Peptides against a protein of PDB entry 5OK6. Designs and how they scored, part 60

Target 1, 215 residues: chain A of PDB entry 5OK6
Amino acid sequence: ELPGLDSQWRQIENGESGRERPLRAGESWFLVEKHWYKQWEAYVQGGDQDSSTFPGCINNATLFQDEINWRLKEGLVEGEDYVLLPAAAWHYLVSWYGLEHGQPPIERKVIELPNIQKVEVYPVELLLVRHNDLGKSHTVQFSHTDSIGLVLRTARERFLVEPQEDTRLWAKNSEGSLDRLYDTHITVLDAALETGQLIIMETRKKDGTWPSAQL

## One batch from the design tools (peptide; made by RFdiffusion4, then SolubleMPNN)

Design b2_p15_4_s3 (from b2_p15_4, 7 letters changed)
Fold by OpenDDE base, seed 1:
Structure b2_p15_4_s3 (fold): chain B 215 residues (1-215), chain A 15 residues (1-15)
Amino acid sequence: as target 1 above (215 residues)
Amino acid sequence: EVIHVSDEELAAASA
């Protein structure tokens, strides 16, 4: 059953618990397609529950580039293409109006940047490869706030590297050169890693030499 | 350390 229009507005837009509430690191927020949200606003502000402005089910189709992996289109802008809602508000809207059949929710996390909290709409997708098999990539998502150490651990796990094997990372830069990721404590953001970037895991040889030393 | 290595050179050195 739909709550009253004024109650819907207060619950979703209330500055204490709604769309305008403070961001908190680690919390989930959800994207809602802007036109749908504006239609909803018009509906609840109109004061007539039987209005022709009823928004129907939430439909985020225009935000997706594909319906296979449900990846977002590039270059989406908050306030133009989508609205961000906290988890509670999102779940209310879904319970009231439904979500288009087959569409997943677009869940994103609040991350802590040096001076601001932000909903990370676009996590970094890195292409992880081994130095000896560059043709076999594993695409893995990372937060900009994840450490290079986590990227390395993830690569080791994905490639089933034995604990005794020593490994290090290289990033292929825009010039086609390899930049060694020495500091494993810096973040993906600090390392300026980008989506689609090739990250090469080098494994130390049994003789104690590195493959890259022969280059 | 920046290594100017082509994908081909890296593959060859790793083989």
Scores: peptide ipSAE 0.030, ipTM 0.721, DockQ to the pose 0.761
Fold by OpenDDE base, seed 2:
Structure b2_p15_4_s3 (fold): chain B 215 residues (1-215), chain A 15 residues (1-15)
Amino acid sequence: as target 1 above (215 residues)
Amino acid sequence: EVIHVSDEELAAASA
């Protein structure tokens, strides 16, 4: 059941629990298409439940580049294209108005950066390959805050590398050369890894030599 | 020191 318009406004816009609440690392936030949100604001501020300003169900269609993988369009801007809501506020709106049939929620996580918390709208998608089979990539999503060590472990898992096998990572740079990711304690952000970047897992030979050391 | 290797060189060494 829809609560009163003033109650809706207070619940969603309340600075303690609503849209303006502080970000906390690991929490889920949700994207709402800006036009819908503005229509909702107009509706609840109008004070007339029977108003023609009724927003209808949440429809985020304009935020998606495709309806197959439900990937976001690139270059979306908070406050211009979408509004971020904490999970509680999102769930209230969905319960009150519904979500467009077939659309998934756009859930994102708050991440901790050195000086700020932010909702990570665009995590990094890396193309993981083996040095001996560069043509077979595995696309894997990582947070900017994930370590290179996690990328390496993920690559080892995806390629079913045995624990006794020694491996290391290389990143293909914009110049077409490979940069060795020797420090596994730095983050994806610190390594300046980008979406679509090729990450090569090199496996040590049985003779104890690295394939790349023969160069 | 960042070791830079070409994609072609790594592919060749991996073959």
Scores: peptide ipSAE 0.031, ipTM 0.728, DockQ to the pose 0.490
Fold by OpenDDE base, seed 5:
Structure b2_p15_4_s3 (fold): chain B 215 residues (1-215), chain A 15 residues (1-15)
Amino acid sequence: as target 1 above (215 residues)
Amino acid sequence: EVIHVSDEELAAASA
């Protein structure tokens, strides 16, 4: 059963627990397609529950570039293409109106950047490869706030590197050169790593030499 | 340190 229209508005749009609530690092927020949300606003503001402005089920189809991996389209803008709702508000809307059948929720995390909190709508997708097999990439998502150390650990795990093997990372830059990622404590953001960037994991040879030392 | 190495050179050094 749908709650009263005024109750819906207060539950979703309030500044304490709704759309306008402060961002907190680690919290989940959800994307709602802008047109649907605007129709919902018009419906609840209209004051007539039998209005033709009834929004129907939530449908985020226009935000997805594919229905296989459910990747977002590039270049979506908050306030233009979608709105962000905290988990509680999202779950209320889903419970009231439903979500389009088979469509996953678009969940994102709040991250803490040096001066602001932000919902990270687009995590960085890195192409992880081994130095000896550059043609086999593993696409892995990382937060801008993740450390290079996490990228390295993730690469080691994906490539089944034994604990005793020594490894290091290189990033392919725009000049086609390799930048060595020396500091594993800096973030993906600090290292200026970008989506689609090739990250090469180099494994130390059994003789104690690095493959790159022969270059 | 920036190493100007082609993918081919890197592959060759790893072989």
Scores: peptide ipSAE 0.035, ipTM 0.747, DockQ to the pose 0.706
Fold by OpenDDE base, seed 4:
Structure b2_p15_4_s3 (fold): chain B 215 residues (1-215), chain A 15 residues (1-15)
Amino acid sequence: as target 1 above (215 residues)
Amino acid sequence: EVIHVSDEELAAASA
C-alpha cells in the first residue's frame, strides 16, 4: 500500500535515510532517473493522491546505453540526469511504485576520496591482458580507491597464474607507450588509470628475465 | 620507467 504523500516526502527527502543524508564510505546508493524523480516530487507535493501527476513505475531506461550489459551512458550528471538515493529510500520507492520490468537497479558505492565522500557512479573498467596475448582481454571493474596491488591480484586470478610465477603491471598511456606500475600500494586514482585503458600483466620468464627487458 | 613500445614490439619480445 502506498503511504500518504507527506509520509513519502518525509521518508525519501527528509528522513534519516533520505536523499540529503551524509554519505558514508561503503554504503550502497541508487540512481533514479531525474524526470521520474521530479514527477514523483510534483506528485507528493501536490497533495492529491488521485492526481494525474502519478509517476508510475521507476524507469531508468534513459540512463542505460544498452539493455544487454546495462551499462550507464557516459557523461551523466547528478542533478541533471539522475538523483542519488540511499538504499533505504530506493527500496521504499521500489516497493511503492515498482521498477520497470527487466531493468536492474543502478547500485553504486560510496567511496572515500582524499577530501570528499562520493558515490562512485563510474568505476574504472580496465582491460586486463597478458604480455604474450594482447588480443585476449578481460574487462574488470575497479574502484578508484582500489590499489594497484588488487588490480595485479585480480589479473593473476583471471589468467590463472600460478603462485610461483612473478608478475608485474604496465599501463598503456595515451601516447601508446607503456608506463610501469611500480608501486602496488597506490590507488587506481593515484595511478590515473581510466576506463578502457589497457593494463598489461607481464610474467617473468623461467630464466629470471623479464620479456620487456629485451625491448 | 616509460617504455616506448608498440603492441607489435611487445608481442615480438614475448615470443
Scores: peptide ipSAE 0.030, ipTM 0.721, DockQ to the pose 0.725

Design b2_p15_4_s4 (from b2_p15_4, 7 letters changed)
Fold by OpenDDE base, seed 1:
Structure b2_p15_4_s4 (fold): chain B 215 residues (1-215), chain A 15 residues (1-15)
Amino acid sequence: as target 1 above (215 residues)
Amino acid sequence: ERIVVSDEELAAASA
């Protein structure tokens, strides 16, 4: 049953558990398309449940670049294109109004950056490749807060690298140069890795030489 | 360590 309009407003917009609640690292938040959310606001503020302002089911279609991979469009702005809701508020809205059939929720995590907590709307998508097969990329999402060590482990796993094989990473720059990612303890953010960037996993040769030593 | 590698050199090292 749909709660009363005032109860909906309080549940979604209250400062304690609603949209305005403090961000906490590791928590899930969800994107709601701005137009739908504004329609919902108008509906619940209008005080008439039978109003023609009923928002219908949540439809985030305009936020997606495609309906295959369900990637977000680039350059979306909070407050303009979407609203962020904590998991509880999102689940309430979905339970009350539904979500468009076949459309996945847009779940994102709160990350802790040096000075702020932020919902990471755009995780970094890296193109992982092997030095000896540059034509076969694996696109993998990473948080900006993930370590280079995690990127390396992920690359090793994706390429089925044996534990005894020694590997290291290179980031391809826009200028065509390669920067070696020496420190595995720094984050993706610290390494300034960007979405779409090619990350080359180099595997040490059996003779103990590195392929890159021939470059 | 930064290496300047052409796409051709990178392809050659991959062979």
Scores: peptide ipSAE 0.274, ipTM 0.847, DockQ to the pose 0.882
Fold by OpenDDE base, seed 5:
Structure b2_p15_4_s4 (fold): chain B 215 residues (1-215), chain A 15 residues (1-15)
Amino acid sequence: as target 1 above (215 residues)
Amino acid sequence: ERIVVSDEELAAASA
C-alpha cells in the first residue's frame, strides 16, 4: 500500500535521512534513473494520488550498458542521468512502486577521498594478468581507495599463488612501458590506475631471479 | 621503476 503523497516526499527528500542526507563512508547508496525520479516528484507534489503522473515501477534500463553483467553506461552524470538515494530511501521506493522485473539494484558505496566523500559510481576495473600469460586477463573491480597491496593480494588469490611465492605488480602505461607498483600502501587513486589498465603480476623464479631482470 | 619494453620482449622474457 502506498503511503500518503506528503509522507512519501518527506521520507525520500528530507535532509536528515533522505536524498539530501550527508554522505558517510562505507554506506550504500542506490542509483535511480532521473526521468523516473522526476515523474515520482511530479506525482507526489501534485497531491492527487489518481494523477496520470503515477511513475509506475522503477526502471533503470537506460542506465545499463548491458543486461548480462549489468554494467553502467559510461559517462553518466548525477542529477542529469540519475539520482542517488540512501539505502533506506531506495528501499521505500522499491516497496511502494516495485523495481522492473529482472533488473538488479544499482548499489554503490560512499568512499572517503582526502578532501571529499562521494558515492563511487565507477569503481576502477583492472585487467589482472600473469607475466607468463599476458593473454589471460581477469577483470576485477577496485575502489579508488583500495591499496596496491589489496590489488596484489587479489591477483595472488585469483591466480592461486602459493603463500611462499614472491610476487610484485607492474602497471602497463599508455606509452607501452611498465611502471613497477613498488609501494603497496598507496591507493589505486594515488597510483593513477585507470579502468581497462593492464596490471601484470610478476612471480619470482625458483632460482631467485625476477623475470623482468631479463628485460 | 619504469621499464620500456615491447610486448614481444615482455612475452619473450616471460617464456
Scores: peptide ipSAE 0.246, ipTM 0.837, DockQ to the pose 0.801
Fold by OpenDDE base, seed 3:
Structure b2_p15_4_s4 (fold): chain B 215 residues (1-215), chain A 15 residues (1-15)
Amino acid sequence: as target 1 above (215 residues)
Amino acid sequence: ERIVVSDEELAAASA
């Protein structure tokens, strides 16, 4: 059963579980398509439960690039294309109105950046390759807060690198040059790695030389 | 360390 309109407004917009509550690192937030959310606002502010302003099921179709991988469109802007709701508020709306059949929820995590907490709507998708097989990529998502060390470990795992093999990373930059990722303790953000960027894992040769030393 | 390498040179060194 739908709660009263004033109760819906208070539950979603205000209080400890509302849209305006402080962000906390590690918490889940959800995207709601802006037009639907504005329709819901108009409905609950109108005071008539039987009004023609009833929003219907949540439909995030316009936020998705495809219905296969359920990737978000690029360049979506908070407040223009979507609103962010904490998990409790999202679950209330889904319980009251439903979610469009077959659509997954758009769940994102709060991350801690040096001076701000942010919902990470766009994790970084890196193209991981081996130096000796550039044509075989593994696309892997990372948080901006993940370390280069995690990227390296992930690459080693995906390529089944033996523990005794020495490896290092190179990032292909926009100028077409390769920048070596020396410090494994810095973050993906600190290294300025971007979605779609090629990350090359170099493996040390048995003779103790690096393949890149021949370039 | 920054290396300016063409895709052809990178492929050749990686082979």
Scores: peptide ipSAE 0.222, ipTM 0.827, DockQ to the pose 0.840
Fold by OpenDDE base, seed 2:
Structure b2_p15_4_s4 (fold): chain B 215 residues (1-215), chain A 15 residues (1-15)
Amino acid sequence: as target 1 above (215 residues)
Amino acid sequence: ERIVVSDEELAAASA
């Protein structure tokens, strides 16, 4: 059942549990298209439930690049294109108004950066390849806060590398250089890895030599 | 450690 308009406003905009609540690392937040949210604000502030300002179901269509993979458009800006709501507030709005049929929720995680919490709207998509098969990439999503060690473990898992096989990572730069990702304890952010970047997993040869030593 | 490698050299070393 749809609550009273004042109750809706207080529930969603309440600074303790609503849109204005502090970010906490690991929590889920959801994107809501800005125009819909503004229409909802106008509706609940108008005080008339029968008004022509009824927002209808949540429709995030304009935030997506495609309806196949449901990837977000690049360059979306908080407060301009979308608003962020905590999971509780999102679920309330969905329960009250519904979500457009077929659209997935746009769920994102709060990450802890050195000086700030942020909702990670755009995780990093890396192209993982083996040194001996550069033509077969696996696209894998990582948080900026994920370690290079996690990237390496993920690559080993995706390529079914045996535990006894020694492996290391290289990042291909746009300038045609390879940077060895030696320190596995630094983050994806610290390594300045970017979406679409090729990450090469090198496997040590049985003779104990590295393929890259021949470069 | 940074290596400057052409796409051809990378392909050759990967073969």
Scores: peptide ipSAE 0.270, ipTM 0.850, DockQ to the pose 0.876

Design b2_p15_5_s1 (from b2_p15_5, 8 letters changed)
Fold by OpenDDE base, seed 4:
Structure b2_p15_5_s1 (fold): chain B 215 residues (1-215), chain A 15 residues (1-15)
Amino acid sequence: as target 1 above (215 residues)
Amino acid sequence: ERLDVSWEEVRAVLE
């Protein structure tokens, strides 16, 4: 059963778990398509639950570039294309209005950047490859706040690298240059890595030399 | 450390 319109408004907009709640690192937030949300606002502000302004089920279809992988379109802007709701508010709306059949929720995490928290709408998808098999990539998602060390560990795991093998990372730049990711303590953000970027895991040779020394 | 190399060179050397 739907709560009263004023109760809905207070719960979603002004509640302790409302849209304006402060962001907290590690929490889940959800995207709601802007037009649906505006329709909901108009409905609950109208004061008539039988109004023709009833928003119907949540439909985020226009935010997706495909219905296979359910990837977001590029360049979506908060406040223009979507609104962000904390998990509690999202679940209330879903319970009240439903979500379009077969459509997954768009869940994102709050990350902590220098002096600010942000919902990471676009985590970084890196293409991990081995130096000796550049054509075979593993796509892995990382937060901008993840360390290069985590990227390296993930690459080692995906490629089944033995603990005794020494490895390091290179980032391929758009201009064709390679940047060595020397400091494993910096973040993906600090390294300016971006989605679709190729990350090469280089394995040290048995003779102690690096393959890249021939470049 | 930055290497300014062509992708063709990278493939030729590393693979």
Scores: peptide ipSAE 0.305, ipTM 0.906, DockQ to the pose 0.883
Fold by OpenDDE base, seed 5:
Structure b2_p15_5_s1 (fold): chain B 215 residues (1-215), chain A 15 residues (1-15)
Amino acid sequence: as target 1 above (215 residues)
Amino acid sequence: ERLDVSWEEVRAVLE
């Protein structure tokens, strides 16, 4: 059942718990397609629940580049293509209007960057490979705020590396050469890693030598 | 450390 139009507006469009609330690191926010949201605004501001301005179910189809992996289109802009709502507000709208059948919610996390918080709409997708099987990549998403250490741990887990095995990372750079990721404490952002970039996990040989020593 | 080698060489040595 839909609540009163004024109640809907107050639940969604407020500075304490709604669209205008402060961002807090680690919280989930959701994308809503801009045209649907504008239609909803017109509906609730119109004051007539039986109005022809009823927005229908939430439909984010135009934000997706594919309906298989449900990846977002590149270059989407907040306020132009979508609005961001905190989890509570999103769940209210879904409960009132529904979500288009088969579409997943577009959930994103607030991250802490130097001096600012933002919703990370586009995390970094890295292609993880082993040094001895460069043709078999595993795509994994990372936050810009994730450490290189987390990338390494994730690679080790994905490739089922035993704790006693020593591993290290290389990044294939734009010149086609390899950059060693020495500092595991810096972030993905600090390392300037980009989506689609190949990250090589090298495993130390039993004789204590590194495969890359032959390069 | 940067290894300034061709990608073909990397594949030939590491694979």
Scores: peptide ipSAE 0.253, ipTM 0.886, DockQ to the pose 0.918
Fold by OpenDDE base, seed 1:
Structure b2_p15_5_s1 (fold): chain B 215 residues (1-215), chain A 15 residues (1-15)
Amino acid sequence: as target 1 above (215 residues)
Amino acid sequence: ERLDVSWEEVRAVLE
């Protein structure tokens, strides 16, 4: 059941629990297409529930680059292309108006960066490869706040590396050089890793030598 | 540690 228009406004845009609430690390927020949200605002501010300004179901289609993988378009800007709502507010809107059939919600997490909290709309997509099969990449998403240690563990798991096997990571630079990711305690952000960057997992040979020693 | 090598060299050695 749809609440009264004033109640909807207060519930969604309340500065304490709504759109304007403080960001908290680990919480889920959701993207809502800007035009839909503005239509909703106009509707609830109009005071007429039967007005022609009824927004209809939430449709984030314009935010997606495709309807197969449901990946976001690059370069979307908060306040221009979308608004961010906390989980509670999102679920209220979906309950009241519905979400376009078959369209997934766009859920993102608040991350803690130095001195700020941010909704991480674009996590880093790394291309993980083994040193001996550079042509076969596995795309994995990481938070900017994830450690290089997590990237390494994820690579080891993906490639079914045995616990006794020694591994290390290399990042391919745009110029083609390789930087060894030796410090596993720094974050993806600290390492300045970028979406689409190739990360090579090198496995130590049984003879104790590293394949990269030949470079 | 940085290796200043071409991608072709990397592939030739590691693959």
Scores: peptide ipSAE 0.295, ipTM 0.904, DockQ to the pose 0.909
Fold by OpenDDE base, seed 3:
Structure b2_p15_5_s1 (fold): chain B 215 residues (1-215), chain A 15 residues (1-15)
Amino acid sequence: as target 1 above (215 residues)
Amino acid sequence: ERLDVSWEEVRAVLE
């Protein structure tokens, strides 16, 4: 059952537990399509529950580029294309109005950046390859806050590298050359890695030489 | 460390 319109507004928009609440690292937030949210605002501000302004079920269809993998469209902007709600507020709206049948929620995590918390709407998708098999890429998603060390460990695990094998990473840059990712303690953000970027895992030869030494 | 090499050269050497 729908609560009173004023109660809905207070629950979703209050600065303590609603849309304007402080972000906390590790918490889940959800995207809501902007037009639906504006329709909801008009409905609850109108004071008439029987109004033609009833928003209906939440429908985020316009935010997705496909209905198979449910990937977001590129270039979506907060406040223009969508609003972000904390998990509690999202669950209230879904409980009150429902979510379009078959459509998954768009859940994202709050990450801790050096000076601010942010909901990471677009994690980084890297293309991982081995130096000796550049044609076989593995797409893996990382947070901007993940370390290069985690990227390396993930690559080693994906390619079934033995513990005794020595490995390092190279990033293909925008100029088509290779930048060595020698510092494993910096983040994906610090390394300025981007979605679709090719990351090469180089494995040291048994003779102790690196394949890249021939370049 | 940056290697200013073409992608073709990278493939030819590493593959």
Scores: peptide ipSAE 0.254, ipTM 0.888, DockQ to the pose 0.897

Design b2_p15_5_s2 (from b2_p15_5, 5 letters changed)
Fold by OpenDDE base, seed 1:
Structure b2_p15_5_s2 (fold): chain B 215 residues (1-215), chain A 15 residues (1-15)
Amino acid sequence: as target 1 above (215 residues)
Amino acid sequence: ERLDVTWEEIKAVSE
């Protein structure tokens, strides 16, 4: 059953878990398609529960590029294409209006940047490969705030590298050459890694030499 | 550290 219209407005816009609440690192926020949200605003502000302005179920279809992997379209803008809601507010709206059948929620995390918190709508998707098998890639998502050390650990895990094997990362740059990711303490953001970028894991030979020394 | 090699050269050595 739908709460009263004034109660809905207060809970979603002005409540402790409202849209305008401060961002906190690690919290989950959800995307809602802008036109649906504006329709909801008009409905609850109208004061008539039987109004023809009823928004129906939440439908984020226009935000997705495909219904297979449920990837977001590129270049979506907050306030123009979508609004961000805290988890509690999202769950209220879903409980009241429903979500389009088969459509997943668009959950994102708040990340901490040097001077601001931001909902990371577009995490970095890297293509992980081994130096000796460039044809087999693992696509993995990382936060811009994740360390290069995490990327390396993830690559080692995906390729089942033994603990005693020494490994290092190379990033394919815009010039088509390779930059070594030497510092494992810097972030994906600091390393300027981008979605679709190829990351090569090099494994040290048993003789103590690196394969890249042959290049 | 940057390797001044093309992607094609890297691929050729890796195959």
Scores: peptide ipSAE 0.143, ipTM 0.813, DockQ to the pose 0.836
Fold by OpenDDE base, seed 4:
Structure b2_p15_5_s2 (fold): chain B 215 residues (1-215), chain A 15 residues (1-15)
Amino acid sequence: as target 1 above (215 residues)
Amino acid sequence: ERLDVTWEEIKAVSE
């Protein structure tokens, strides 16, 4: 059974678990397509449960670029294309109205940036390769707040690098040159890494030389 | 450190 319209409005907009609640790092938030959300607002503000403004099931189809990998379209804007809801509010809406059949929820995490918390709608997808096997890539998702050290460890794990092998990272920049990711303590954001960017893991030779020293 | 190298140059030293 659907709760009363005023109760729905209070729980989703003004509740302790509502849309306007403070962001907290590590929490899950969910995207809701803007037109559906506006239809829901009109329905609950209308005061008539039998109104023709009933929003139906949540449908985020317009936010996806594909129905295979369920990737978001690029360039979506909060408040224009979607709204963000905390997990509790999202689960209420799904329980009340349902979610379109076969469509996954769009879950994202709150991250801590230097002066603000933000829902990370677009985590960074990096293309990891080895210098000696450029034809084999691993696409891995990272937060902007993840360290370069984590990227390096992840690359080592994906490529099954032995603990005794010494490795370092290079990022291919927009100019086509390589920037060495020397400091492993800086973040993906600090390194200005972007989705689709090629990250090359270089492995040190047995003679103690680096392959890149020959360039 | 920045290296102005082509993909072909990287491949050549990796073989």
Scores: peptide ipSAE 0.139, ipTM 0.800, DockQ to the pose 0.746
Fold by OpenDDE base, seed 2:
Formats: structure tokens, C-alpha cells, sequence
Structure b2_p15_5_s2 (fold): chain B 215 residues (1-215), chain A 15 residues (1-15)
């Protein structure tokens, strides 16, 4: 059942619990296509529930580049292409208006950067490979705030590396060369890792030598 | 440490 228009506005736009709510690290926020949201704003501000301004179901189709993996288009801008809502507000809108059939919600996490909280709309997609099998990649998403240590652990897990095997990471840079990721305590952001970047996991040989030492 | 090597070179020493 749709609540009163004023109630809808207060629940979604209330600065304490709505769109203007302060960001908190680890919380889920959701993207809503801007034109739909503006139509909703016009509807609830108009004061007439029978108005032709009814927004219909939420449809984020224009935000997706594909309907297979439901990846976002590149270069989407907050306040231009979409608005961000906290989970509570999103769930209210979905309960009131519905979501387009078969379309997944666009859930994102708040991350804490050194000086700001931000909804991470675009996590970093890394291509993980082994040094001895460069043809088999695993695409894995990471937060910019994730450590290189987590990337290494994730690579070890994906490639079923035994605990006794020693491993390290290399990143392919824009020049086509490899930069060793020595510090596992820095973040993906600090390491300047980018989406689509190839990350090579090197495994130490049984003789105690590194494959890269032969290059 | 930076390695200026091709993927083919990496593969060759890894086999």
C-alpha cells in the first residue's frame, strides 16, 4: 500500500534516515536512475495521488551496460545519472512502486577513504593470473580500501595454493612492465590498481628460487 | 622492482 505523499517524501528525503543521511562505512546504499527519482519527487510534491505524474516501477535499465552480468555503464555521475539512497529508503521505494521485472538492485557499499566516506559505485575489477598459466584469469572485484594482502589471499584461494607455498604479486603497469607489490599492507587505492589490470601471482619454486629471478 | 619483460618471456621461464 502506498503511504501518503508527504509521508513518502519525509521517509525518503529525511536527512536523518533518508537520502541526506550521513554515510557510514560498511553500510549498503542503492542506485536509483535519476529520471525515475525526479518523476517520483514531482509526484509526491504535487500532492495528488491520482496525478498523471505517477512514476511507475523503478527502472534502472539505462544504468546498465548489459542485462547478463548487470554491470553498470562507465562514467555514471551521481546527481546526473543516478541518486544514492540508504537501504531503508530503497526498500521503501521498492515496496511502494516495485522494481522492473528481472532487474537486480544496484547495491553498493560505503567505504572510508582517508578524508571522506563515499559510496563505492565502481569497485576495482582485477584480473588474477598465475605466473605459470597466464591464459587462465579470474576476475575478482575489490574495494579500493582492500589491502594488497587481501588480493594475495584471494588469489591464493582462487588458485588453490597450499599454505606452505610462498607467493607474491606483480601488477602489469601501463607501460607493459611488471611492478612488484611488496607492501601487502597498502590498499588497492594506494597501489593505484585499476579495473582490468592484470595481477600476476608468482609462486616460489621448490628449490627456493623465484621464477622472476630468471628473467 | 620493475621487470620489463614480455608475457612470452614470463611464460617461457615458467614452463
Amino acid sequence: as target 1 above (215 residues)
Amino acid sequence: ERLDVTWEEIKAVSE
Scores: peptide ipSAE 0.145, ipTM 0.809, DockQ to the pose 0.738
Fold by OpenDDE base, seed 5:
Formats: sequence, structure tokens, C-alpha cells
Structure b2_p15_5_s2 (fold): chain B 215 residues (1-215), chain A 15 residues (1-15)
Amino acid sequence: as target 1 above (215 residues)
Amino acid sequence: ERLDVTWEEIKAVSE
């Protein structure tokens, strides 16, 4: 059942637990398509529950580039294309109005960057490959705040590398050369890794030599 | 710390 219109507004658009709430690292926020949200605002501000301004089910279809992988369109802008709601506010709206059939929620995490918190709408998608099988890639999403060490561990897990095998990473740069990622403690952001970038996992030989040492 | 190698060189060693 829908609560009163004033109660809906207070629950969703307040500065303590609603849309205007401060960002906290690690929390989940959800995208809501802007036109739907504006129609909801008009509905609850109008004071008539039977108004023609009733927003209906949440429909984020225009935010997706495809309905197979549910990837977001590139270049979406907060306040123009979507609004961000904390998990509690999102769940209220879904419980009151529903979500369009078959659409997943668009959940994103708050990340801590130097001096700011941000909802990471676009995580980095890396193409992970092995040095000896460049034709077989695994696409994996990472936060800009994830360490190169996590990328390496994820690559090892995806390729079923044994614990005793030593591995290291190379990134293919814009010049077509490879940059070796020596420091595993820096972030994906600090390493300037980008979506679609090829990351090569090199495995050490049994003789203790690296394949790349033969260059 | 970074070390640059050519794509062609590492491909030739890795294949």
C-alpha cells in the first residue's frame, strides 16, 4: 500500500536518510531514471493521490545500452539522466511503485577517492589474458580504488593458477607497448587503467626465468 | 615502477 504523499516525500528526499544524505564509502546507492523521478516528485507535491501525475513502475530502460548484459549507456550524467538514492530510499520506491518487469536494479558503490566520496557509476572493465594464450580473454570489473594486487589475484583465480606458480602483470598501453605493473599496492586509478584495456598475466617458468626476459 | 616492452616482442616470446 502507498503511504501518504507527504510521508513519501519525507522518506525519499530528506537530508538524513534520503536523496540528500551524505555519501559513505562502501554503501550501495541506486540509479533512478530522471524523468520517472521528476514525475514522482510532481505526484507527491501535487497532494492528489488520484492525480494523472502518478508515475507508475520505475523504468530505467533508457539508462541501459542493452537488455542482455544490462550495461549502462556511456556518458550518463547525474541530475540529467538519473538520480542517485541510498538503498533504503530505493527499496521504499520499489515497494510502493514496483520496478519494470525483468529489469535489474542499478546498484553502485560509494568509493573513497582522495578528498571525496563518489558513487562509482562506471567501474573499470579489464580484459585479462595469459601471456601464452592471448586469444582467450576474461572481462572482469574492478573499482578504480581496487589494488593491482586484487587484479593479479583475480587473474590467478580466473586462470586457475596454482599457489606455487609465480605471476606478474603487464598492461598494454595506448602506444601499443606493454607497461609492467611492478607495484601491486597502487590502485587501478593510480595505474591509469581504463575500460577495455588488455592486462597480460605472465607466469614464471619452472627454471625460474620469465618469458619476457627472452626479449 | 614500470618497464616498457614492445607488444610485438612479447607476443613473439609468448606464442
Scores: peptide ipSAE 0.141, ipTM 0.822, DockQ to the pose 0.571

